# Peptides against a protein of PDB entry 5GWM, part 25

Target 1, 52 residues: chain A of PDB entry 5GWM
Amino acid sequence: DSAISKEDEERYQKLVTENEQLQRLITQKEEKIRVLRQRLVERGDAKGTELN

## One batch from the design tools (peptide; made by RFdiffusion4, then SolubleMPNN)

Design b2_p16_2_s1 (from b2_p16_2, 7 letters changed)
Fold by OpenDDE base, seed 2:
Structure b2_p16_2_s1 (fold): chain B 52 residues (1-52), chain A 16 residues (1-16)
Amino acid sequence: as target 1 above (52 residues)
Amino acid sequence: SLEKEIEELKKKMKEK
């Protein structure tokens, strides 16, 4: 069993930190998509109520 | 902001 080097541990921690930042970015984009979809539905409903 | 976080990530990727 070859022990990982200190350099490999530092590279791993950098990748973990980057992955956490990317996951936060995904969550923020998903929320933005949710809000935009909701506004499109509300505008569709508002047009539907104006046509009725 | 989302845009600022993207710019910071791009900067870190260039420093590697």
Scores: peptide ipSAE 0.039, ipTM 0.525, DockQ to the pose 0.046
Fold by OpenDDE base, seed 3:
Structure b2_p16_2_s1 (fold): chain B 52 residues (1-52), chain A 16 residues (1-16)
Amino acid sequence: as target 1 above (52 residues)
Amino acid sequence: SLEKEIEELKKKMKEK
C-alpha cells in the first residue's frame, strides 16, 4: 500500500501554494511591463523597449 | 519588489 505519507502531502501542498504565488507574481510583473511600455510610447521614448 | 519576492520564493524551492 503506497500510501503517501502525511509529510509528503504537506510538502506537495506547500509546492502547489508556492507555484500559485509565483504565477500571480509573474502576471503582476507582466502587467507592470505593459503599463511601462505604454507610458514610454506615450512619451515618444519608444527606443527603451527595443533593448529587451 | 516583485523581483526580490520571486527570487526569495525560488530560493525556498531549491532548499527543499
Scores: peptide ipSAE 0.046, ipTM 0.548, DockQ to the pose 0.068; fails the geometry check
Fold by OpenDDE base, seed 1:
Structure b2_p16_2_s1 (fold): chain B 52 residues (1-52), chain A 16 residues (1-16)
Amino acid sequence: as target 1 above (52 residues)
Amino acid sequence: SLEKEIEELKKKMKEK
C-alpha cells in the first residue's frame, strides 16, 4: 500500500478547505438569486422571473 | 462581489 507524502496531504487539505469556502459562496449566491427572483415575482415582472 | 470571490478561489484551486 502506497502512503501519500505529508506534502500531498497538506495540498489535499488546502483544496478541501478552499472547496468548502467555494461551496459556502455558491450557497450565498444561490440564496441571493432566490431573493431577487422573489422580488421580481412580487413586482409582477413575469419576464424577469423567466430569465432567472 | 460573490462572483469575484468565487472566480478567485476557482483560480487558486486550478493553480494547485
Scores: peptide ipSAE 0.049, ipTM 0.563, DockQ to the pose 0.065
Fold by OpenDDE base, seed 4:
Structure b2_p16_2_s1 (fold): chain B 52 residues (1-52), chain A 16 residues (1-16)
Amino acid sequence: as target 1 above (52 residues)
Amino acid sequence: SLEKEIEELKKKMKEK
């Protein structure tokens, strides 16, 4: 069982941190989409936007 | 989807 090198641990930690930053950005975009969808429903505008 | 875009970004970062 080869212990991970210090360099591999540092690379892993960088990826984890960057993943957490991306997850926060996703959550912010999803909330913005939710608010926009709610405003479209309140206006009665039935144009379903297919969002990625 | 936003999740698919995230998966693509994670993939690009692992390739560096």
Scores: peptide ipSAE 0.048, ipTM 0.544, DockQ to the pose 0.093; fails the geometry check

Design b2_p16_2_s2 (from b2_p16_2, 6 letters changed)
Fold by OpenDDE base, seed 1:
Structure b2_p16_2_s2 (fold): chain B 52 residues (1-52), chain A 16 residues (1-16)
Amino acid sequence: as target 1 above (52 residues)
Amino acid sequence: SLEEEIKKLEQEMKEK
């Protein structure tokens, strides 16, 4: 049985943790972008193309 | 502007 070394497992776990942290950050920014785009649409309907 | 803030956030995601 090709057992994964402790060093390889630790390296893998670091990558998994980093990926999870980055994915959470991406999700937070995507949600903020979604909210801002929605506000832009709502304002475009009410005030014309005021790019604030 | 809201569009400038959106572009800033999109750029920050591209750099990570």
Scores: peptide ipSAE 0.091, ipTM 0.726, DockQ to the pose 0.034; fails the geometry check
Fold by OpenDDE base, seed 2:
Structure b2_p16_2_s2 (fold): chain B 52 residues (1-52), chain A 16 residues (1-16)
Amino acid sequence: as target 1 above (52 residues)
Amino acid sequence: SLEEEIKKLEQEMKEK
């Protein structure tokens, strides 16, 4: 049986925390993208328009 | 524009 060191556990916990933070950021950006695309649909604007 | 902001956000998701 092999056990991880305390330093390995601390490194792992940092990666877990960073991954959770990045996942929250991804979710926030995905929701913002969804809202912006919905506004384009509601306005009847074509994708890629420079109007807004 | 909304479309430019969407493209910017999609690119930022690739960098992080």
Scores: peptide ipSAE 0.094, ipTM 0.727, DockQ to the pose 0.035
Fold by OpenDDE base, seed 3:
Structure b2_p16_2_s2 (fold): chain B 52 residues (1-52), chain A 16 residues (1-16)
Amino acid sequence: as target 1 above (52 residues)
Amino acid sequence: SLEEEIKKLEQEMKEK
């Protein structure tokens, strides 16, 4: 019967690693968005949009 | 601005 080749296993592991890296990038950007929104609240929304 | 930077980051997330 058919078995998974070494090449297929390596391709799968590359996709898993890429997915994990992309998920980390998403989380980092979401946290940065949260921090920037908090800064807008602290400065007042109108002043925040004018200054930065 | 901070709001423009937020919109830029949100767009970058949507493209990936």
Scores: peptide ipSAE 0.096, ipTM 0.728, DockQ to the pose 0.036; fails the geometry check
Fold by OpenDDE base, seed 4:
Structure b2_p16_2_s2 (fold): chain B 52 residues (1-52), chain A 16 residues (1-16)
Amino acid sequence: as target 1 above (52 residues)
Amino acid sequence: SLEEEIKKLEQEMKEK
């Protein structure tokens, strides 16, 4: 039976770790986007899209 | 602008 080599397991673990790091980064950016969109809503005026 | 910053962040997510 094709046992997973130690090298294959190490490669897999690197990919898992990288995926988890990327998922955390995505979540952080999504939350930042949510906050910025909420600030645009709170401004209530048509100028919200033109102002920084 | 806040919208420009949102677009920048969305683009950065697409590249990752």
Scores: peptide ipSAE 0.095, ipTM 0.730, DockQ to the pose 0.036

Design b2_p16_2_s3 (from b2_p16_2, 6 letters changed)
Fold by OpenDDE base, seed 5:
Structure b2_p16_2_s3 (fold): chain B 52 residues (1-52), chain A 16 residues (1-16)
Amino acid sequence: as target 1 above (52 residues)
Amino acid sequence: ELEEELRKLEEEMKKK
């Protein structure tokens, strides 16, 4: 039987949880960058708009 | 990197 070991399932679940946490962190940072870029544009600061 | 981009934007906003 190709049954995944309990230890491998526990490792997989840790990676799933970590991935979900990292995805939330990415979304939060992306939104913060969007807001900061918008504020730089509103101030007429071209340097903020050149950042990738 | 996303963290370095955020740091750069925060520094540029602080200078003005």
Scores: peptide ipSAE 0.035, ipTM 0.566, DockQ to the pose 0.018
Fold by OpenDDE base, seed 1:
Structure b2_p16_2_s3 (fold): chain B 52 residues (1-52), chain A 16 residues (1-16)
Amino acid sequence: as target 1 above (52 residues)
Amino acid sequence: ELEEELRKLEEEMKKK
């Protein structure tokens, strides 16, 4: 049992919190990508190559 | 354009 120093535990907790925040941001961006791709498909079906 | 917005967003995702 390597006793984790208080400093190492505080560093780990910061990384965990940052990772959770980054995962939320990834999910938000992935959903935005999904919506944009869907809009491109819908526009492609309606207007050929005139995608904004 | 939605294509350019998509491209930029995908590039941001690749840099993380």
Scores: peptide ipSAE 0.035, ipTM 0.629, DockQ to the pose 0.036; fails the geometry check
Fold by OpenDDE base, seed 2:
Structure b2_p16_2_s3 (fold): chain B 52 residues (1-52), chain A 16 residues (1-16)
Amino acid sequence: as target 1 above (52 residues)
Amino acid sequence: ELEEELRKLEEEMKKK
């Protein structure tokens, strides 16, 4: 019966927490990208000439 | 400004 060591469980918990934090950051950046793209469409500035 | 901000965010997303 291969019991997971306490050290391996702590490493796993850190990876789970880090993954959840990274997923939140991905979602936040994807939403920011969506909002910026929508603002570019609404302003008619699809060619990068006025909105730096 | 908005296009360069978008470009920077897209490049940051490609690194993850």
Scores: peptide ipSAE 0.037, ipTM 0.636, DockQ to the pose 0.035; fails the geometry check
Fold by OpenDDE base, seed 4:
Structure b2_p16_2_s3 (fold): chain B 52 residues (1-52), chain A 16 residues (1-16)
Amino acid sequence: as target 1 above (52 residues)
Amino acid sequence: ELEEELRKLEEEMKKK
């Protein structure tokens, strides 16, 4: 039977864990970009109201 | 003793 070796399973589990950590980091950066864009819009609207 | 060593070897081969 072509059973995956214990060493290959341990390597696979390390890659899965790393992928999950990288995905969490991507999500955190995307949320930070969203918040920064929202703050730029709010500051743009404040400048637009001062010009009127 | 030899039969138990053969049984262990067969179990290790079955896990590969």
Scores: peptide ipSAE 0.023, ipTM 0.421, DockQ to the pose 0.062

Design b2_p16_3_s1
Fold by OpenDDE base, seed 1:
Structure b2_p16_3_s1 (fold): chain B 52 residues (1-52), chain A 16 residues (1-16)
Amino acid sequence: as target 1 above (52 residues)
Amino acid sequence: LEKKLEEKRKKLQELL
């Protein structure tokens, strides 16, 4: 078992925390993109029904 | 343990 240094463990925990923060931000942006795309579809459908 | 550090570093670099 490679004895990880205290410095390497602290660096690992920082990278874990940063990765989790970035993943949360990505998920929030993906959900926002999904909602915006859905609203564009609904507006397209509404305009298509008003033009007929 | 070094492999886990390197894997997390790579994943962080892919997200930046």
Scores: peptide ipSAE 0.082, ipTM 0.668, DockQ to the pose 0.244
Fold by OpenDDE base, seed 3:
Structure b2_p16_3_s1 (fold): chain B 52 residues (1-52), chain A 16 residues (1-16)
Amino acid sequence: as target 1 above (52 residues)
Amino acid sequence: LEKKLEEKRKKLQELL
């Protein structure tokens, strides 16, 4: 059994945790972009409805 | 941001 050193396990866990944090941040930014785009469409549609 | 995540995934895969 190639026992992973405690140091390599700690490095692994740090990389996993950082990867998960970065992934959550990406998803939050993507969702924010989606919501902002949707609000721009809704404001465009509201202006289109007010001009008819 | 995605590039940094991918670089970390590669480093993680190299450690496994």
Scores: peptide ipSAE 0.062, ipTM 0.641, DockQ to the pose 0.077
Fold by OpenDDE base, seed 2:
Structure b2_p16_3_s1 (fold): chain B 52 residues (1-52), chain A 16 residues (1-16)
Amino acid sequence: as target 1 above (52 residues)
Amino acid sequence: LEKKLEEKRKKLQELL
């Protein structure tokens, strides 16, 4: 079993941490998109009900 | 361990 060097393990842990940070940012952006879409629907529905 | 490192590198590259 080729034991990973301490330096390669530290590089791996940095990539894990960065990947987790990027995944959190993606989730935050997806939630923001969801909220913005919901507000557009609510504004569209309000305009549609005032015109009928 | 090397396979897990390579998989994490690929996933990171897909998110960039």
Scores: peptide ipSAE 0.078, ipTM 0.660, DockQ to the pose 0.203
Fold by OpenDDE base, seed 4:
Structure b2_p16_3_s1 (fold): chain B 52 residues (1-52), chain A 16 residues (1-16)
Amino acid sequence: as target 1 above (52 residues)
Amino acid sequence: LEKKLEEKRKKLQELL
Protein backbone atom coordinates (compact mmCIF):
# COMPACT_ATOMS: atom_id res chain seq x y z
CA ASP B 1 0.00 0.00 0.00
CA SER B 2 1.71 3.20 -1.15
CA ALA B 3 1.01 5.40 1.87
CA ILE B 4 0.36 8.88 0.47
CA SER B 5 2.92 11.19 2.10
CA LYS B 6 1.55 14.05 4.24
CA GLU B 7 3.17 16.48 1.75
CA ASP B 8 1.41 14.85 -1.24
CA GLU B 9 -1.95 14.99 0.60
CA GLU B 10 -1.39 18.70 1.39
CA ARG B 11 -0.63 19.35 -2.33
CA TYR B 12 -3.83 17.51 -3.31
CA GLN B 13 -5.95 19.47 -0.79
CA LYS B 14 -4.47 22.75 -2.10
CA LEU B 15 -5.60 21.87 -5.65
CA VAL B 16 -9.07 20.88 -4.33
CA THR B 17 -9.44 24.20 -2.47
CA GLU B 18 -8.23 26.24 -5.48
CA ASN B 19 -10.69 24.41 -7.76
CA GLU B 20 -13.57 25.16 -5.36
CA GLN B 21 -12.54 28.85 -5.20
CA LEU B 22 -12.42 29.14 -9.02
CA GLN B 23 -15.81 27.40 -9.33
CA ARG B 24 -17.33 29.93 -6.85
CA LEU B 25 -15.80 32.81 -8.86
CA ILE B 26 -17.31 31.45 -12.11
CA THR B 27 -20.75 31.15 -10.45
CA GLN B 28 -20.49 34.75 -9.15
CA LYS B 29 -19.57 36.05 -12.64
CA GLU B 30 -22.42 34.10 -14.28
CA GLU B 31 -24.91 35.56 -11.77
CA LYS B 32 -23.55 39.08 -12.42
CA ILE B 33 -23.94 38.56 -16.20
CA ARG B 34 -27.54 37.35 -15.64
CA VAL B 35 -28.40 40.45 -13.55
CA LEU B 36 -26.82 42.83 -16.10
CA ARG B 37 -28.71 41.19 -19.00
CA GLN B 38 -31.99 41.47 -17.05
CA ARG B 39 -31.38 45.20 -16.39
CA LEU B 40 -30.69 45.76 -20.11
CA VAL B 41 -33.99 44.03 -21.01
CA GLU B 42 -35.92 46.13 -18.44
CA ARG B 43 -34.36 49.34 -19.86
CA GLY B 44 -35.13 48.23 -23.43
CA ASP B 45 -38.76 47.51 -22.49
CA ALA B 46 -39.05 50.94 -20.80
CA LYS B 47 -37.77 52.65 -24.01
CA GLY B 48 -40.10 50.52 -26.15
CA THR B 49 -43.12 51.56 -24.06
CA GLU B 50 -42.17 55.28 -24.24
CA LEU B 51 -41.92 55.13 -28.07
CA ASN B 52 -45.42 53.64 -28.49
CA LEU A 1 -2.01 10.01 -6.12
CA GLU A 2 -0.30 11.40 -9.28
CA LYS A 3 -3.43 10.60 -11.35
CA LYS A 4 -5.65 12.51 -8.84
CA LEU A 5 -3.28 15.52 -8.94
CA GLU A 6 -3.35 15.46 -12.77
CA GLU A 7 -7.18 15.27 -12.81
CA LYS A 8 -7.41 18.28 -10.44
CA ARG A 9 -4.88 20.24 -12.53
CA LYS A 10 -6.95 19.55 -15.68
CA LYS A 11 -10.15 20.75 -13.93
CA LEU A 12 -8.37 23.96 -12.83
CA GLN A 13 -7.18 24.55 -16.43
CA GLU A 14 -10.76 24.06 -17.73
CA LEU A 15 -12.01 26.80 -15.33
CA LEU A 16 -9.36 29.34 -16.56
Scores: peptide ipSAE 0.069, ipTM 0.659, DockQ to the pose 0.265

Design b2_p16_3_s2
Fold by OpenDDE base, seed 1:
Structure b2_p16_3_s2 (fold): chain B 52 residues (1-52), chain A 16 residues (1-16)
Amino acid sequence: as target 1 above (52 residues)
Amino acid sequence: LEQKLKELQEQKQKLL
């Protein structure tokens, strides 16, 4: 059982925290894109839908 | 963003 060093554990925890922040940011961007696409469809703006 | 998230996930798995 290779016990990770304290330095590796600190690096892991930084990566966990950054990963969780990026996951939240991706989800927020995807939802924003979904809402914008839906608004273009509702407006009958076929050109706006093709650009996204 | 997704590519960077994947890279961090792969790095995280190497430290387990």
Scores: peptide ipSAE 0.091, ipTM 0.701, DockQ to the pose 0.070
Fold by OpenDDE base, seed 4:
Formats: sequence, C-alpha cells, structure tokens
Structure b2_p16_3_s2 (fold): chain B 52 residues (1-52), chain A 16 residues (1-16)
Amino acid sequence: as target 1 above (52 residues)
Amino acid sequence: LEQKLKELQEQKQKLL
C-alpha cells in the first residue's frame, strides 16, 4: 500500500477545496447569466407588445 | 472557469 505522504494529502485537500470554490463560482456566474438573459427576453416582449 | 475546474479534477485523480 503506497501510503500517500502527508505533503501529498495536504496538496489533495487543497485541490478539493479549490475545486469546490470554483464549482460554487461557476454556479453563481451561470445563475447571473440566466437572470440577465431572462430580463432581456422580458424587455423584448414588453416592447413587442407595445408595438402591436 | 470550467477548464480550470477540469484541470483540478485531473490533478486530484492523479493523487487517488
């Protein structure tokens, strides 16, 4: 059994933490993009209904 | 961001 060194375990835990932080940041950016796209559609539809 | 996440996932798998 190749016992992972303490230094490799610390590196692994750091990579796990950084990965989780990046996943949260991606989700926050995707939600922001979704909300902005929805607001653009609603503003387009409101202008389309005022022109009819 | 997604590419950097993939790189960290690949690095994590090398330590398993």
Scores: peptide ipSAE 0.087, ipTM 0.696, DockQ to the pose 0.071
Fold by OpenDDE base, seed 2:
Structure b2_p16_3_s2 (fold): chain B 52 residues (1-52), chain A 16 residues (1-16)
Amino acid sequence: as target 1 above (52 residues)
Amino acid sequence: LEQKLKELQEQKQKLL
């Protein structure tokens, strides 16, 4: 059994933590993009109804 | 961000 060194385990845990932080940041940005797209649709629809 | 996540996943896999 090639036991990983304590240093490699600490490096692994840092990569896990950074990966989880980046995943949360991606999800937050995707939600922000979704909300901005929805507001653009609603403003487009409002302008379309004012022209009729 | 997604590309950086992929790079970290590949680095993580090398430590397994």
Scores: peptide ipSAE 0.087, ipTM 0.696, DockQ to the pose 0.069
Fold by OpenDDE base, seed 3:
Structure b2_p16_3_s2 (fold): chain B 52 residues (1-52), chain A 16 residues (1-16)
Amino acid sequence: as target 1 above (52 residues)
Amino acid sequence: LEQKLKELQEQKQKLL
């Protein structure tokens, strides 16, 4: 069993934590973009229904 | 952001 060094475990845990934080930030930005796009569509549709 | 996540995933895999 090649026990990873304590230093390698600490590096791994830092990378895991940073990766999870970055993934959460990506997901939050993607959801924000999705919601903004949906609101633009809804406003386009509302303008289309007012023009008929 | 996605590129940095990929780089961290690749670094994580090298430590396993």
Scores: peptide ipSAE 0.088, ipTM 0.698, DockQ to the pose 0.076

Design b2_p16_3_s3
Fold by OpenDDE base, seed 3:
Structure b2_p16_3_s3 (fold): chain B 52 residues (1-52), chain A 16 residues (1-16)
Amino acid sequence: as target 1 above (52 residues)
Amino acid sequence: LEQKLQEEKEKLQELL
């Protein structure tokens, strides 16, 4: 059994944790972009209803 | 971007 050194496991766990943090940040930014786009649409629709 | 990070995680898992 190639026992992964404790140091290699600790390095891996750091990379996994960093990857998960980056993934969460991407998802949060994507959701924020979605919400901002939706608010722009709603404001466009509100302006369209005020112009009729 | 998420896909690339997942691919990196999978590559790391294959090295352990």
Scores: peptide ipSAE 0.074, ipTM 0.658, DockQ to the pose 0.064
Fold by OpenDDE base, seed 1:
Structure b2_p16_3_s3 (fold): chain B 52 residues (1-52), chain A 16 residues (1-16)
Amino acid sequence: as target 1 above (52 residues)
Amino acid sequence: LEQKLQEEKEKLQELL
């Protein structure tokens, strides 16, 4: 049983924390992309309804 | 991207 050193555990916890922050940032960017795509659709539909 | 980060986290957890 290679007991992980305290230094290796601290390094791992930093990587876990960074990974969680990056995951949250990805989710926020994906939601922003979704909202921007929806606004483009709504603007296309608004132009289509003005032409009818 | 999320899946790759989760796979990396799981690999790090196997080392503990």
Scores: peptide ipSAE 0.065, ipTM 0.631, DockQ to the pose 0.059
Fold by OpenDDE base, seed 2:
Structure b2_p16_3_s3 (fold): chain B 52 residues (1-52), chain A 16 residues (1-16)
Amino acid sequence: as target 1 above (52 residues)
Amino acid sequence: LEQKLQEEKEKLQELL
């Protein structure tokens, strides 16, 4: 069993933590994109109703 | 992007 050094474990835990932070940031950006797209649809519909 | 980060995490877990 290749005992992983304590230093390699600490490096791995930093990468896991960074990965989780990046995943949260992706989800936040995806939600922001969703909200912006929804507002564009609502504004398109409002302009469509003003033209009728 | 999320899938690639998860794949990298899984590869690191296989090394531990």
Scores: peptide ipSAE 0.064, ipTM 0.628, DockQ to the pose 0.058
Fold by OpenDDE base, seed 5:
Structure b2_p16_3_s3 (fold): chain B 52 residues (1-52), chain A 16 residues (1-16)
Amino acid sequence: as target 1 above (52 residues)
Amino acid sequence: LEQKLQEEKEKLQELL
C-alpha cells in the first residue's frame, strides 16, 4: 500500500475546501435569484390587483 | 486516494 504522501492529502484537502466554497457561493446566488423572482411575481400580482 | 482526488477534480469542473 503506497502510503498517501502528505502532499497528495494536502492537494485533496485544498480541492475539498475549494468545492465547499464554490457550493456556498452557488447557494448564495440561487437564493438571490429566488428572492428577485419572488419580487417580480409580487410586482406582477400588485399590477393584477390594481386592474380590478 | 488517486480516485478520490480525480472525483473531486471532476466535481470542481462541473461547478465551473
Scores: peptide ipSAE 0.075, ipTM 0.648, DockQ to the pose 0.265

Design b2_p16_3_s4
Fold by OpenDDE base, seed 5:
Structure b2_p16_3_s4 (fold): chain B 52 residues (1-52), chain A 16 residues (1-16)
Amino acid sequence: as target 1 above (52 residues)
Amino acid sequence: LEQKLEEKREQLKKLL
């Protein structure tokens, strides 16, 4: 019976929580990158329409 | 549990 120590379960839960926090941060950065890229496209298109 | 701990450690290493 490898009784998982309470300490190992607590370490696992800390890693789960940290992983969830990092995943949220990645999603927030990806959305920010998406918005910045979209604004660059819109500015490129605006310059392209002024040249016609 | 040890396997699940290792899987989470490897997931964290890919995000850092």
Scores: peptide ipSAE 0.087, ipTM 0.676, DockQ to the pose 0.221
Fold by OpenDDE base, seed 4:
Structure b2_p16_3_s4 (fold): chain B 52 residues (1-52), chain A 16 residues (1-16)
Amino acid sequence: as target 1 above (52 residues)
Amino acid sequence: LEQKLEEKREQLKKLL
């Protein structure tokens, strides 16, 4: 059983933590894009209803 | 962001 060195475990945990942080940033940007697209649709629908 | 996340996943796979 190749015991993972303490240094390799610390490197692994650093990469896990960084991956989780990047995933949170992706989710925040995806939500921001969703909200902006929804506001554009609502403004388009409001203009479409004023032109009819 | 997605590319950087994938790079980290590939780095994790190399440590397993």
Scores: peptide ipSAE 0.069, ipTM 0.654, DockQ to the pose 0.074
Fold by OpenDDE base, seed 3:
Structure b2_p16_3_s4 (fold): chain B 52 residues (1-52), chain A 16 residues (1-16)
Amino acid sequence: as target 1 above (52 residues)
Amino acid sequence: LEQKLEEKREQLKKLL
């Protein structure tokens, strides 16, 4: 069994944790962009409904 | 941001 050094395991866990944090941040930004786009559509539709 | 995530995934794959 190639015992992963304690230092390599600590490096692994840091990379995993950082990757998860970055992924959560990407997802939060993507969702924010989605919600902002949807609100722009709804405001466009509301203006279209008031003009008819 | 996605590029930094991919760089970390590639670093992780090299450590495994």
Scores: peptide ipSAE 0.071, ipTM 0.657, DockQ to the pose 0.078
Fold by OpenDDE base, seed 2:
Structure b2_p16_3_s4 (fold): chain B 52 residues (1-52), chain A 16 residues (1-16)
Amino acid sequence: as target 1 above (52 residues)
Amino acid sequence: LEQKLEEKREQLKKLL
């Protein structure tokens, strides 16, 4: 078993940390999209009820 | 460990 060098382990941990940061950013963007879609529905429903 | 390193590299490439 070629033991991974300390440098390769540090590179791995940086990639893990970066991946976790990117996943958090994706989740934050998905939640923002959800909230914006909900506000568009609420505004559409308000206009639809005022026109009837 | 090398396989997990490569898997993380491929995951990052798909997110960029």
Scores: peptide ipSAE 0.086, ipTM 0.672, DockQ to the pose 0.205

Design b2_p16_4_s1 (from b2_p16_4, 7 letters changed)
Fold by OpenDDE base, seed 4:
Structure b2_p16_4_s1 (fold): chain B 52 residues (1-52), chain A 16 residues (1-16)
Amino acid sequence: as target 1 above (52 residues)
Amino acid sequence: KELLEEKEKRKAEILA
């Protein structure tokens, strides 16, 4: 196995950190979507959203 | 989820 450069490791670590931040954001949005869907059900509405 | 998946692919590419 070849070792990666310090620059490649720094790029990797930045991506790790960004992915952690994005995962937190995804979780927050998914929870908000859940709450909104529940409110629509309680209101008698049929509405939904997608998250990627 | 697509953004997270794309970043995971880029991480794998850097380490390959």
Scores: peptide ipSAE 0.058, ipTM 0.643, DockQ to the pose 0.333; fails the geometry check
Fold by OpenDDE base, seed 3:
Structure b2_p16_4_s1 (fold): chain B 52 residues (1-52), chain A 16 residues (1-16)
Amino acid sequence: as target 1 above (52 residues)
Amino acid sequence: KELLEEKEKRKAEILA
C-alpha cells in the first residue's frame, strides 16, 4: 500500500489541530467546573461556620 | 485501512 497523499496529510493535520483546540477547551471547562465546585464547598463551609 | 494506520502512526509520533 502507498504512503498517504499530501492532501490526506493536510486533512490529518487539520484534524490534529482541531483536536488540540478541542482538548484545550475541555481543559478550560474542566478547570471552570473545578473552580465552581470549590466555590460551592467554600460557601457550604462558610454557612456551616456561621451557623455553628 | 492502511491510510488510517499511517495516520495513527503519525499521530503517535506527534504525541510522543
Scores: peptide ipSAE 0.056, ipTM 0.641, DockQ to the pose 0.047; fails the geometry check
Fold by OpenDDE base, seed 5:
Order: C-alpha cells, then sequence, then structure tokens
Structure b2_p16_4_s1 (fold): chain B 52 residues (1-52), chain A 16 residues (1-16)
C-alpha cells in the first residue's frame, strides 16, 4: 500500500491536535451558554413566583 | 491492507 510522506503525517498529527483543542474550546463555550440560559430560566421562574 | 489504505486516503483528503 502507498503511504503518505513523513512530513504529511506530521501535518496530519498537528491538525488532529488542533482539532482536539478546538473541541475543548467548543465544550467550554457550550457549557457557558448552558449556564447563561439556565440563569435566564431561573430569573423567569423567580419573576413568576414573585407575581404569585 | 484495506484499513491502512482507507486511513491514508482520509489523511490525503484532509491535507488536499
Amino acid sequence: as target 1 above (52 residues)
Amino acid sequence: KELLEEKEKRKAEILA
């Protein structure tokens, strides 16, 4: 079977590492969005309970 | 082997 060059393999591994770092960043931002949305819901619930 | 060929094909596609 034909294999890619050593330089191409190194480039691929760099892309894999970068992708893993980006995935961690996405997870962090998604968690922050989740927390903010939850706070908005809690504020809405608090307003509802105050009116009742 | 087919598995190795598929791996190298995917690498080539990503780097193209």
Scores: peptide ipSAE 0.061, ipTM 0.633, DockQ to the pose 0.048
Fold by OpenDDE base, seed 2:
Structure b2_p16_4_s1 (fold): chain B 52 residues (1-52), chain A 16 residues (1-16)
Amino acid sequence: as target 1 above (52 residues)
Amino acid sequence: KELLEEKEKRKAEILA
């Protein structure tokens, strides 16, 4: 039932904010990886089709 | 201040 100190709350909020920022960065990089993989597939298919 | 520095280091590692 003891409340946490103000300093502990501030530290917690900093960690929450950091986690949110890092999650956004992870999402952005994962999306970029997805797009790049798709482009590679499309280029590979185009080259394969040209050989046919 | 140290916690902020640690956060920025972790962000830099992910962006690198």
Scores: peptide ipSAE 0.043, ipTM 0.539, DockQ to the pose 0.075

Design b2_p16_4_s2 (from b2_p16_4, 7 letters changed)
Fold by OpenDDE base, seed 3:
Structure b2_p16_4_s2 (fold): chain B 52 residues (1-52), chain A 16 residues (1-16)
Amino acid sequence: as target 1 above (52 residues)
Amino acid sequence: LELEKEREKRRAEILA
């Protein structure tokens, strides 16, 4: 039976943790992009309604 | 210890 070493498990866990952190950052950036896009739409709609 | 500090520094730079 083959088993990974403790050092290999620690390396794996570090990569998992890092990937989770990076994924949280990606999600935060995507949400910020979404909010900014929504604000642009709202401003466009406000300008359109003001012109009408 | 030094290698761990360097790795942690690189992670901190990515997260900043």
Scores: peptide ipSAE 0.048, ipTM 0.602, DockQ to the pose 0.051
Fold by OpenDDE base, seed 4:
Structure b2_p16_4_s2 (fold): chain B 52 residues (1-52), chain A 16 residues (1-16)
Amino acid sequence: as target 1 above (52 residues)
Amino acid sequence: LELEKEREKRRAEILA
């Protein structure tokens, strides 16, 4: 079994860092979607209460 | 250095 080279480890760490950054961006977008869905529910409830 | 700058530019474009 050959050990990973220092250059390969540095390349791997760059990919790990990039993956973590992308995961944070995904989480931010998912939270924005959650907030927008909640606002739609609140608007639907307001329209329902006006009709009742 | 130039290759690393190009990689960083690509990462910045994806995260923008």
Scores: peptide ipSAE 0.048, ipTM 0.604, DockQ to the pose 0.053
Fold by OpenDDE base, seed 2:
Order: C-alpha cells, then sequence, then structure tokens
Structure b2_p16_4_s2 (fold): chain B 52 residues (1-52), chain A 16 residues (1-16)
C-alpha cells in the first residue's frame, strides 16, 4: 500500500476547498442569470399587455 | 513558502 504524504494531503485539501468556493460562485451566478431571465419575461409580458 | 504564496495569489485572482 502506498501512503500519501502529509504535504500531498494538504495540497489536496486546498484544491477541495477551492473547488467548493468556485462551486458557490457558480451557483450565485446561475441564480443571477435566472433572476435576469425572469425579469425579461415579466417585462415582455408587461409590453404584451400594453399592446392589447 | 513561496509556492504557497503563489497558490494563494492565484486563488485570490480567481475569486475576484
Amino acid sequence: as target 1 above (52 residues)
Amino acid sequence: LELEKEREKRRAEILA
């Protein structure tokens, strides 16, 4: 069995933590995109009602 | 120590 060094484990943990942080940022940006799309739909509906 | 500083710098750039 090969053992992972303490230094390798620390490097791995840093990558895991960074990946988690990046995933949170991705989620935040995806939510922002969702909100913007929803606002566009609402504005489109408002303009549609003005034309009727 | 220098390797850790470079890694932290890259993380800060990505998160900014």
Scores: peptide ipSAE 0.055, ipTM 0.617, DockQ to the pose 0.057
Fold by OpenDDE base, seed 1:
Structure b2_p16_4_s2 (fold): chain B 52 residues (1-52), chain A 16 residues (1-16)
Amino acid sequence: as target 1 above (52 residues)
Amino acid sequence: LELEKEREKRRAEILA
């Protein structure tokens, strides 16, 4: 059976981990944007919401 | 070490 080398598996796992870390960062930034947008809505500052 | 440097360079570019 064709199996990938240990080095190839480790490289792949590093890319998976990096992708997961970046996805967590994206989610955190999206949550921050959501909170800021909600605060603008609550203030009635509708124009600030349109820029993002 | 060279592969790690290249990966770190790519991560730095994406996160900048």
Scores: peptide ipSAE 0.050, ipTM 0.612, DockQ to the pose 0.080

